# Designs tried in a protein design run: peptides against a protein of PDB entry 3OGK. Part 10

Target 1, 307 residues: chain A of PDB entry 3OGK
Amino acid sequence: ATPDRLSRRFPNLRSLKLKGKPRAAMFNLIPENWGGYVTPWVTEISNNLRQLKSVHFRRMIVSDLDLDRLAKARADDLETLKLDKCSGFTTDGLLSIVTHCRKIKTLLMEESSFSEKDGKWLHELAQHNTSLEVLNFYMTEFAKISPKDLETIARNCRSLVSVKVGDFEILELVGFFKAAANLEEFCGGSLNEDIGMPEKYMNLVFPRKLCRLGLSYMGPNEMPILFPFAAQIRKLDLLYALLETEDHCTLIQKCPNLEVLETRNVIGDRGLEVLAQYCKQLKRLRIERGADEQGMEDEEGLVSQRG

## One batch from the design tools (peptide; made by RFdiffusion4, then SolubleMPNN)

Design b1_p8_8_s4 (from b1_p8_8, 5 letters changed)
Fold by OpenDDE base, seed 2:
Structure b1_p8_8_s4 (fold): chain B 307 residues (1-307), chain A 8 residues (1-8)
Amino acid sequence: as target 1 above (307 residues)
Amino acid sequence: ITREELRR
């Protein structure tokens, strides 16, 4: 489909999802110019799609100019922007979005690659937005953003229910968790083991409604912080946890209401057996191959075709 | 497993 044909056929379009390069492009098999630029679509949105409130770009090339044009064209009418595995922009483009789209409810940059100039975009979002429901920059490498801005967002956005972040030290998010009273989902952060202070995370207080969780680098020493509310957990993201098979079994047994589990093959057939025994409400299971496959001689950490 | 390896 061409942008011009889309507007002529659907002038009242409210939601647009564009998919760029297929996964095969990750293997350098697809030429760079294979329809991956959002520019012609942003032009069409700006001129002809005046009811568009939701935009989802997946595996697209997005420039700062594209984001600026989109932001100015849709302004407070833009409720959702998802930059899903996109590239080509900087934090200046994000700043334009949050500056002009003050009523944005969903902002996603998950797995996108970008150049980070500063943390101004998150600060601007914190200062002016009260509508945010979903913030997701999971699996990104922001180093210049402030956890204080995240806390401010939590205080100001009463409908904030899902937050996924990159590598924040989890202790720096204490204020955020206290402020985020309606938060149901949290993924990311960074748990950093300290041999000299094994209990440094034991006093973490999570939002009372938290039921979907994925803490990055959570090991067996940190895992007990979940036990007080494990019975209310419905979704676990363990893809980036540092848990062995036995640790998986321990945690799963404490989560009888688990509906979604995402983990690596380290769960093993044993972990899957425990999952089947204790998690009767399970709806979705995702098992990925992890880097741990290369080192574990132990047969227990592999999911077989029998599991 | 290093943290860097886990993210790839």
Scores: peptide ipSAE 0.237, ipTM 0.899, DockQ to the pose 0.403
Fold by OpenDDE base, seed 1:
Structure b1_p8_8_s4 (fold): chain B 307 residues (1-307), chain A 8 residues (1-8)
Amino acid sequence: as target 1 above (307 residues)
Amino acid sequence: ITREELRR
């Protein structure tokens, strides 16, 4: 499909999702002229799709110029931007988006690769946005952004319900959690073991409505922090948790209202049995092959045809 | 499992 054909057929289009790269294609093996650039689409959006409020680019090449053009063309009409596993931009492009699209509700850069120049984009978002509902830069490597800006966003955006972040130390997010009164979903962060202070996370206070959760590097020592509200958990992302099969069983038993589970094969057949027994509301299950397969000599951490 | 292995 060509951009020009889209606008002619659907001049009143409000939501656009573009998928560039095939799932199986290695990034380095695709010719530059493969059509994965958003540029022609951004041009068409700018000229002809005046009602477009939601843009989702998946596995596409996005430049700062593309983002700047999109931002200026749609301005406060842009409610959703998802840069899903995209590449080619820097934080300057993000700055343009948040500067011009002051009423953006959803901003996603999950698994995108970019050049980080500074943390100004998040600061600008914190200073001016009050509309944000979803912020997601899960599985990204932002090192120059401030958890203070995230706290400011939580304080100012009353409709903020979902936040997924990179490797922030969880203790630096205490202020954020306190401010994010309506937060229902949180993923990311970093739990770091401290031999000298094993209980350093036990006093974490989570938002009262939190029901979708994925804490990165959560081990069995940190897992008990979930127990007070485990019964209200509806979604767990354990893909980056440091839980063994037995830990999975322990946690799952405490989550009778679990609807979505994402984890690695370390859950094993035993974990799946426990899941079936205790989680009658389960709707979606994702099991990925993790690094656990290379180290697991024992059958307990493998999902077989029995599970 | 190491943190580095989880990120791969």
Scores: peptide ipSAE 0.252, ipTM 0.906, DockQ to the pose 0.369
Fold by OpenDDE base, seed 4:
Structure b1_p8_8_s4 (fold): chain B 307 residues (1-307), chain A 8 residues (1-8)
Amino acid sequence: as target 1 above (307 residues)
Amino acid sequence: ITREELRR
């Protein structure tokens, strides 16, 4: 479909989702000029889609100019922006979005690649937004943003229920967790082992409603921090956890209300057996091949057709 | 498994 045809057919469109390059593009098999640019769509949005409140770009090329145009065209009417695995923009584009779209409820940049100029976009969001419900820059590399701004967002946005972040040291998020009283979902952060302080995370307090969780680099030493509320966990993302098969078994046994599990092949058939035994409410299971498969052809950390 | 290996 072309942008022009879309607006003519659906002038009152409220939600738009566009998918760009397939995964095969990662192998340079798809030319850049295949139509993966959002520019013509942003032009159409600006001119003709005056009721559009939700935009989702997946695997698209997005420039700062595109973001600026979108921001100015939709302003406070824009409630949702998802840049899902997109590329081509900088943090200046993000700054434009949060500056002009002050009532945005969902902002997602998960797995997007961008040039980071500064942390101003998150600061601006913290200073002016009170509507945010979902913030997601999971699997991104922001080095210039401040955990303090995230805390401010949590304090000001009372409807904030889901936050996914990059590699923040989890201890820097203590203030954020304290402020985010209604938070139900958290993914990301960074757990770092310290031989000199093995219990440095034991005093970490999570929001009371937290039930969907994925802590990056969580190992068996850090895993016990979940035990006090493991019974209320409904979703676990263990894709980036440093848990072995036995660790999976230990954690799963403590999560009887688990509905969604995402993990690597390291769970093994044994972990799947434990999952079936203890997690009767399980609705979705995702098992990815991890780097752990390289060299362990004969070890327990493999899922076979038996599991 | 290293952190770097998990991200690949």
Scores: peptide ipSAE 0.231, ipTM 0.901, DockQ to the pose 0.383; fails the geometry check
Fold by OpenDDE base, seed 3:
Structure b1_p8_8_s4 (fold): chain B 307 residues (1-307), chain A 8 residues (1-8)
Amino acid sequence: as target 1 above (307 residues)
Amino acid sequence: ITREELRR
């Protein structure tokens, strides 16, 4: 489909999702000129799609100029921007978005690759936005953003329900969790084991409505922090947890209302049996091959075709 | 498993 054909057919389009290079690109099967640039689409949005509120780019090349044009063209009418596994932009482009789109409700850049110039974009968002519902920069590397800005966002955005972040130390997010009273979903952060302080995280207070969770680098020593509210957990992301098979079994048994589980092969057939026994409301299961498969000689950490 | 291995 061409941008011009889309606008002619759907001049009142409110939501647009564009998918760039398929996973097949990983096999070098896609010609270099596949045109994964959003530029022609942004031009069309700016000129002809005046009712567009939601934009989702997946695996596209996005420049700062593209983001700036989009931001200025849609301004406060833009409610959703998802840069899903995109590349080609810097934090200047993000700054333009949050500066001009002050009523944005969803901002996602999950697994996107970008050049980080500064943390101004998050600061600007914190200072001016009160509409944010979803913030997601999961699986990204921001070194220059402040957890204090995240706390400010939580304080100012009362409808904030889902936040996914990179490698923030979880203890730096205590203020954020306290402020985020309506938060239902949290993913990311960084749990850092301290042998000298085994109870480092035991006093963490999570938002009362939290039911979708994925704490990065959570090990068996940190896992008990979930037990007080495990019965209300509906979604677990354990892809980046440091749990063994037995740890999975322990946690799963405490989550009878689990609907979605994402994990690695380390769950094993045993973990799947426990899951089937205790999680009767399970709707979706995602098992990825982790790096742990290359090193674990023990059969217990492998999901067989029988399980 | 190390943190670095989880990200690959």
Scores: peptide ipSAE 0.253, ipTM 0.905, DockQ to the pose 0.378; fails the geometry check

## One batch from the design tools (peptide; made by RFdiffusion4, then SolubleMPNN)

Design b1_p9_1_s1 (from b1_p9_1, 5 letters changed)
Fold by OpenDDE base, seed 5:
Structure b1_p9_1_s1 (fold): chain B 307 residues (1-307), chain A 9 residues (1-9)
Amino acid sequence: as target 1 above (307 residues)
Amino acid sequence: SRLRELMRK
């Protein structure tokens, strides 16, 4: 498919999803600089796809110029932008998007690689947006953005239902959680174990509607913070949790309404047995091989044909 | 560090 053919065939297109690099890129089988540039597509969008409100780029190269052109062309008509596993841009490109697209509802940069210049993009979003429903920069590295801006977004965007973040200290997000009254999904953050303060996180108050959750670096000492609302959890992302097999069993037993579980091989056959016993509403199970588990030959930490 | 290792997959 070429951009020009797309616009001629579908001049009234409202949603576009483009996939650049094949999945083989995940295995380093493709040169780093090999990938689809969004530039020709952005040009076509800007000129000929005037009804487009949703754009999803997956595994593509995106420059700041591309983002700037897209932002100015679609302006407040752009409702969704997903930069899914993309690269090539800086936070200046993000700033352009949030500056010109004041009514954006979904902004995603999950697993994208970029150069961080400053935190202005999130500040601008916080100061001017009231429409945001989904904000996702999960599995990214931002060091210059402010948790206070995230709190402001939560306060101003009443329809905010899903937020996924990078490595914010969870305690810095207390104000955010208090403000995000309608939040249903949260992923990311950073839990830091403090041997001297075992109750460091025990007073965390989560949004009342929270039912989809993935806390990064959550270990067995922090896991009890979920117990008060474990029965309402429908989705768990444990890919970045620091839970062993027994910890998985403990948590799963407390989540009878679990529908989606994403975890690593550490769950083991035992964890899968517990899952089958207690989670009768399970719809999707994703198990990935953990890098840290390569050396553990413990039978309980591996999923076999029995599990 | 552990998160970065997990993200490379």
Scores: peptide ipSAE 0.020, ipTM 0.647, DockQ to the pose 0.439
Fold by OpenDDE base, seed 2:
Structure b1_p9_1_s1 (fold): chain B 307 residues (1-307), chain A 9 residues (1-9)
Amino acid sequence: as target 1 above (307 residues)
Amino acid sequence: SRLRELMRK
């Protein structure tokens, strides 16, 4: 399809999703010369798609100029922007989006590759947005953004229900969790083992409605922080957890209402048996291959046809 | 990143 054909056929389009070429590997950059640019689409959006409120770019090249044009064209009418596994932009482009689109409800940059210039975009979002419902920069590497801005967002955006972040130290998010009273989903963060203080995370207080969770680098020592509310967990993302087969079994047994599980081969046939036994509401199971499948450290850490 | 390492084949 071409942009001009789209606008002529659907002048009242409210939602647009564009997909570029698949990446060869996870976290791989899209080449600058592959031709999957959003530019012609942004031009068409600006000129002819006056009712467009939701934009989803997946695996496309997006420049700061593209984002700036989109931001100015749609302004407060833009409710959703998803830069899903995109590349080519910097945080200046993000700043333009949040500056001009003050009523944005969903902002996603999951697995996108970008040049980070500063943390101004998150600060601007924190200072002026009260509409945000979903914020997702999962599997990104922001180093210049502030947890305090995330807390401010939680305080000001009372409809905030889903937040996925990069490698924030989880203890720096205590204020965020306290402020995010309606949060149902959280993914990311960073749990860091401290041999001298093994219980440093045990006093974490999570939002009361939290039921979809994926804590990065969660090991068996940190896993017990979930036990007080494990019965209300509906979705677990364990792709980036540091749990062995037995740890999976322990956690799964405590989550009888689990509906979605995402994990790696380390769950093993044993973990799948436990899952079948205790999680009768399971609707979706995703098992990914990881570095752990290369090792024979855990004899049960392999999923076979038996599982 | 550590995430890439965890998913590396």
Scores: peptide ipSAE 0.019, ipTM 0.645, DockQ to the pose 0.330; fails the geometry check
Fold by OpenDDE base, seed 4:
Structure b1_p9_1_s1 (fold): chain B 307 residues (1-307), chain A 9 residues (1-9)
Amino acid sequence: as target 1 above (307 residues)
Amino acid sequence: SRLRELMRK
């Protein structure tokens, strides 16, 4: 497909999804310039796709200039931008998007690789957006953004229902969780063990509607913070949790309404048996290989055909 | 980081 052919065929296109690299290709293992450039598509969007409100680039090369052009061309008509496993841009490009697209509802840059210059993009978003429903920079490395801006977003965007973040200390997100009254999904953050304060996370208060969750680095000591609302959990991402097989069994048993589980091979056949016993509403199960299986001789931590 | 370790294969 070519951009010009697309616009001629579908001048009233509202949603566009482009894929630049094969799904099977690991983002960090292939040359950055091998994927498709969004530039020709952005040009066509700017000129001829005036009803486009949703753009999803997956595994593509995106420059700051591309983002700036897209932002200015679509402005407040742009409702969704997903930079899914993309590369080539900096936070300046993100700043342009949030500056010009004041009514954006979904902003995603999950697993994208970029150069971070500052935290201005999140600050600008916090200062001017009231429409945001989904914010997702899961599996990214932002070091210069402020959790206070995230809190401001939660306060101002009353329709905010899904937020996925990088490595924020969870305690810095207390204000965010308090403000995000309608939040249904949260992934990311960072739970950090402190020998001097073993219960530092026990008083965390999550949004009352939270039902899709994935806390990074959650270990068995932190896991009990979920118990008060475990029965309402519908989706659980344990891929980056620090739970062993028995920990999985403990948590799964407390989540009878679980519909989606994502975890590592450490769940084992034992965990799968518990899952089958207690989670009758399960719809999707994702089991990934983890580093923890390397050198492990214990079959309990492995999934076989029995599970 | 712990995340990198978990993702390492």
Scores: peptide ipSAE 0.020, ipTM 0.642, DockQ to the pose 0.346
Fold by OpenDDE base, seed 3:
Structure b1_p9_1_s1 (fold): chain B 307 residues (1-307), chain A 9 residues (1-9)
Amino acid sequence: as target 1 above (307 residues)
Amino acid sequence: SRLRELMRK
């Protein structure tokens, strides 16, 4: 489809999702820039899609100029922007979005690659937004943003229900969790093992409504922090956890209301048996192969057709 | 980072 054809057919379009690079691009089967630029779409949005409030770009090339044009064209009418696995922009583009779109409810840049100039975009968001419901920069590397700004966002955005972040030290997010009273989903952060202080995370207090969770680098020593509310967990993202097969079994047994599980092949057939036994509400199961599984001595960490 | 290592598919 072309932008002009879309706008002519659907001038009152409210939601647009564009997919740029097919999965085949991951195998270098197509040119890097094949059909991937959002520029012509942003131009069309600015000129002819005046009711558009939700934009989702997946695997697209997005420049700062594109983001700036989009921001100014839609302003406070833009409620959702998802830069899903996109590239080509810097934090200046993000700054433009949050500066001009002050009523944005969903901001996602999960797995996007960008040039980080500063942390101003998150600070600006913290200073002026009260509408945010979903913030997602999962699997990104921001080194210049402040967890204090995240806390401010939680305090000011009463409808904030889902937050996914990069490698923030979890202890730096204590204030955020306290402020995020309505938070239902959290993914990311960083649990860092400290041999000298094995209980450093045991006193973490999570939001009372938290039921979808994925803590990065969570090992068996940290896993018990979930046990007090494991019965209310409905979704677990264990893709970046450091759990072995037996650890999976231990945790799964404590999550009888689990509906969605995402994990690696390390769960094994045994873990799947335990899952079937204890998690009768399970609706979706995602098992990925991790690169770290090569060299693991745990023979049970293999999912077969049997499991 | 360990995260990047785990992201390798």
Scores: peptide ipSAE 0.021, ipTM 0.654, DockQ to the pose 0.518

Design b1_p9_1_s2 (from b1_p9_1, 5 letters changed)
Fold by OpenDDE base, seed 3:
Structure b1_p9_1_s2 (fold): chain B 307 residues (1-307), chain A 9 residues (1-9)
Amino acid sequence: as target 1 above (307 residues)
Amino acid sequence: DELREALRK
């Protein structure tokens, strides 16, 4: 579909999702002019899609100019922006979005690649937004943003229900968790084992409604911090956890209401058996092949075709 | 540390 055809057919379009480079592009089968630039779409949005509230770009090239144009064109009417696995922009583009779209409810840049100039975009968001419901920069690398701004966002955005972040030290997010009273989902952060302080995370207090969780680098020593509320966990992201097969079994047994599990093949057939036994409400299971397959001494960490 | 790096790739 072309942008002009879309606007002619659907002038009252409220939600647009564009998928750029297909997975097949990984095999160099897609010409350079594959239409992966959002520019013509942003132009069309600006001119003809005046009711558009939600924009989702997946695997597209997005420039700062594109973001600036989009921001100014939609302003406070923009409720959702998802830059899903996109590239080509800097934090200046993000700054433009949060500056002009002050009522944005969902901001996602999960797995996007960008140039980081500063942390102003998150600060601006913290200072002016009270509408945010979903913030997601999971699997991104921000070095210049402040966890204090995240805390401010939690304090000011009472409808904030889902936050996914990069590698923030979890202890730096204590204030955030305290402020985020309605938070239901959290992914990311960084758990860092300290041999000298094995219980450094034991006093971590999570939001009371938290039921979807993925703590990065969580090992068996940190896993017990989930046990007090494990019964209310509905979704676990263990893709970046440092759990072995037995650890998976231990945790799964504590989560009888689990509906969604994402993990690596380290769960093994044994973990799948335990999952089937204890998690009767399971709806979705995602198992990825981890790069750690080469280092797994544990023969049980393989999912066979029998599971 | 090596495992963490491997998981990020």
Scores: peptide ipSAE 0.121, ipTM 0.852, DockQ to the pose 0.263
Fold by OpenDDE base, seed 5:
Structure b1_p9_1_s2 (fold): chain B 307 residues (1-307), chain A 9 residues (1-9)
Amino acid sequence: as target 1 above (307 residues)
Amino acid sequence: DELREALRK
């Protein structure tokens, strides 16, 4: 469908999700510019979709100009913006969004690629937003944003329930976790093993309601930080954890209320057996092939038809 | 370290 056709048919549209480039783009099977400039859609939103409060762009090309236009057109009416695996914008575009859309509740840039100019967008968000419920820049590369701004957001946004971040050192997020009293979900960060200080993360205090978790680069030495609340965990993202098969078994046994597990093939048949034994409430299981599989000589680290 | 790099790609 074309943007104009959509607006004519659904002038009162509140939520729009657009999908651009197919997954085949990841294999360079289609032209780089194939599918998904948001520009014509943003124009249509600005002119004719005046009730739109939720926008989700997936695998689309989004420019700063597009974001600026969208921001100004929807302003405080925009509650949700998801730039899901998008590209073409810079942090200036994000700055425009948070500057003009001060009541935004969900802001997602997960797996998007962008040019980072500065950390002003997060600072602006921290200074003015009190409505944020979901902040997600998981699997992104921000180097110029401040964990202090994230802490400020947590302090000011009482309804903040889900935060997914990039490569913040977890210890820099201590203040954030303390402030984020209602946080239920956290993904990302960076756990960095220190042989000279193996207990450096042991005193980390997580929000009391935390039940959905995915700590990046969590190894077996860091894993025990979850044990005090493992029974509370309902969702685990272990895709980027550094856990072997036995580590998976250890953790899974401690999570009897686990409903969602995402991990790599390293879980193995043994891990799946343990999962079946201890996690009776499991609703969703995602097993991905990891780069680490090529190095595994042990069959235990592979999921077979038996598992 | 190699795994971290691989996971980021």
Scores: peptide ipSAE 0.116, ipTM 0.851, DockQ to the pose 0.289
Fold by OpenDDE base, seed 2:
Structure b1_p9_1_s2 (fold): chain B 307 residues (1-307), chain A 9 residues (1-9)
Amino acid sequence: as target 1 above (307 residues)
Amino acid sequence: DELREALRK
C-alpha cells in the first residue's frame, strides 16, 4: 500500500500500524539501504489523515524531523505513539512529541535504538502530561533520565496503569511506586544484589493493584518480595530474572492465579510440571532460549517434548 | 554479572 492510496480510501482512519522490513541482525540497528522510512507516511498523516489518533511504527526508520512533523500535525489529538523496534531518532524527537502532544495516553519505544542527548523529554512529559496511561521504554538504555520525573508522572497521571522501564535501580523507584496508586503492570528496573545487605529490597512497597510484573535481574534472594501479593499476580515476565529451575517452582507455586508466563528454558520440564499443577488459569506460555541455556550442569534447565 | 550482560543483548 502507498500513503496516498490509504488516505483516499480511509480519510477517517483513527489508527495506523506500519511494519518495516525485518532486521537481519540485532534489534539495535536497521540499515538505511533497507528502506522502511516513515517520512512519506508522516507527510500523508499531516496532510490527509486528520482524525488519526493512534500511530504504531514497527521496525521503521524514524528521524527527529519525522517525529517533529507528526507531533505538530496531530498535537493533542495524538493519543498513542508506539515506536516499536524503530531506529534513526534521538531524544530530541521524543522531546518534540511530548512537547506538542500533551494529551498522549500511550508512549512506547520498546526495543528501539536511539541516540540519547539528554533527559529533557521525560522531564517535559512529567511537567505537562496528566493523561498518560501507558509508558513503555522496556529493553532500552536511558542513562540521562531521572527517576524523579517518573515519580512526577505517576503523581500527575492518575490513570497510569502500565509502566515498563529500562535499568532504573528499583530503590530509586520507591517514590514512583508510592505515587502510582492505580498501577497494574510494571516491567524492568534493576535489582542489584548486595552481599553485605541481603535485606536491601525487603521493605519495597508495590502498588496495591499490581498484577502484571517483570523485575529485571530478580534473583532468589529478592523473589520473596513478591510473596505477599503473589496470589494476585496474573502475568509474570521472568525473561530477565535470575531464577533457576527450583526458584521458578517456588514462585509458580505462590501464583495460583497466573494467566501469562514468559520465561526462559531454565524453567525446565520440572517447572512446567509445577506450572500445570498449580496454575490452572494459565492462558499463555512463552519460553525462550536464554543465555543460561549453555553451561548448566543440570539437565533440569531444559524444556523437552515432555513438558 | 555475565548473565546480566548476556540478557541485555
Scores: peptide ipSAE 0.103, ipTM 0.844, DockQ to the pose 0.280
Fold by OpenDDE base, seed 4:
Structure b1_p9_1_s2 (fold): chain B 307 residues (1-307), chain A 9 residues (1-9)
Amino acid sequence: as target 1 above (307 residues)
Amino acid sequence: DELREALRK
């Protein structure tokens, strides 16, 4: 489909999702004429799709100019922007979006690659937005954003229910968790072992409604912080956790209401047996191959056809 | 530490 054909057929379109490059294709191997650029679509949105409130670009090339044009064209009418595994933009483009789209409810940059110039975009979002419900920059590399701005967002956006972040030290997010009273989902952060302070995370307080969780680099020493609310956990992302098979068994046993589990092969057949025994409400299971599996000859850490 | 590095790649 071409942008012009879409607008002519559906002038009142409210939601648009575009998929660009194939999963297996590296960005540099795809010809320019593959339709991977959002530019022609942004032009069409700006000119002819005046009711569009939700935009989802997946695996597309997005420039700062594209984002700026989109931001100015849709302004406060834009409720959802998802840059899903996109590339080509900088934080200046994000700044334009949050500056002009002050009523945005969902902002996603998960697994996108970009050039980071500064943390102004998150600061601007914190200063002016009160509508945000979903913020997701999971598996991204932001080094210049402030956890204080995230806290401000939580205080100002009372409908904030899902936040996924990069490698923030979890202790820097204490204020955020305290402010995010309605938060149901959190993924990301960074748990870091400290030999001099092994219990540094034991007093971490999570939002009361938290039920979907994925803490990066969570090991068996940190895992007990989940135990007080494990019974209310419905989704676990353990893809980036540092848990062995036995640790999985321990945690799963404490999550009888688990509906979604994402993990690595380290769960093993043993972990799957425990999962089947204790998690009767399980709806989705994702098991990925981890890089850590190449070195472990242990049969227990492998998922077979029996699992 | 090695696992963390592997997961980040």
Scores: peptide ipSAE 0.110, ipTM 0.850, DockQ to the pose 0.243

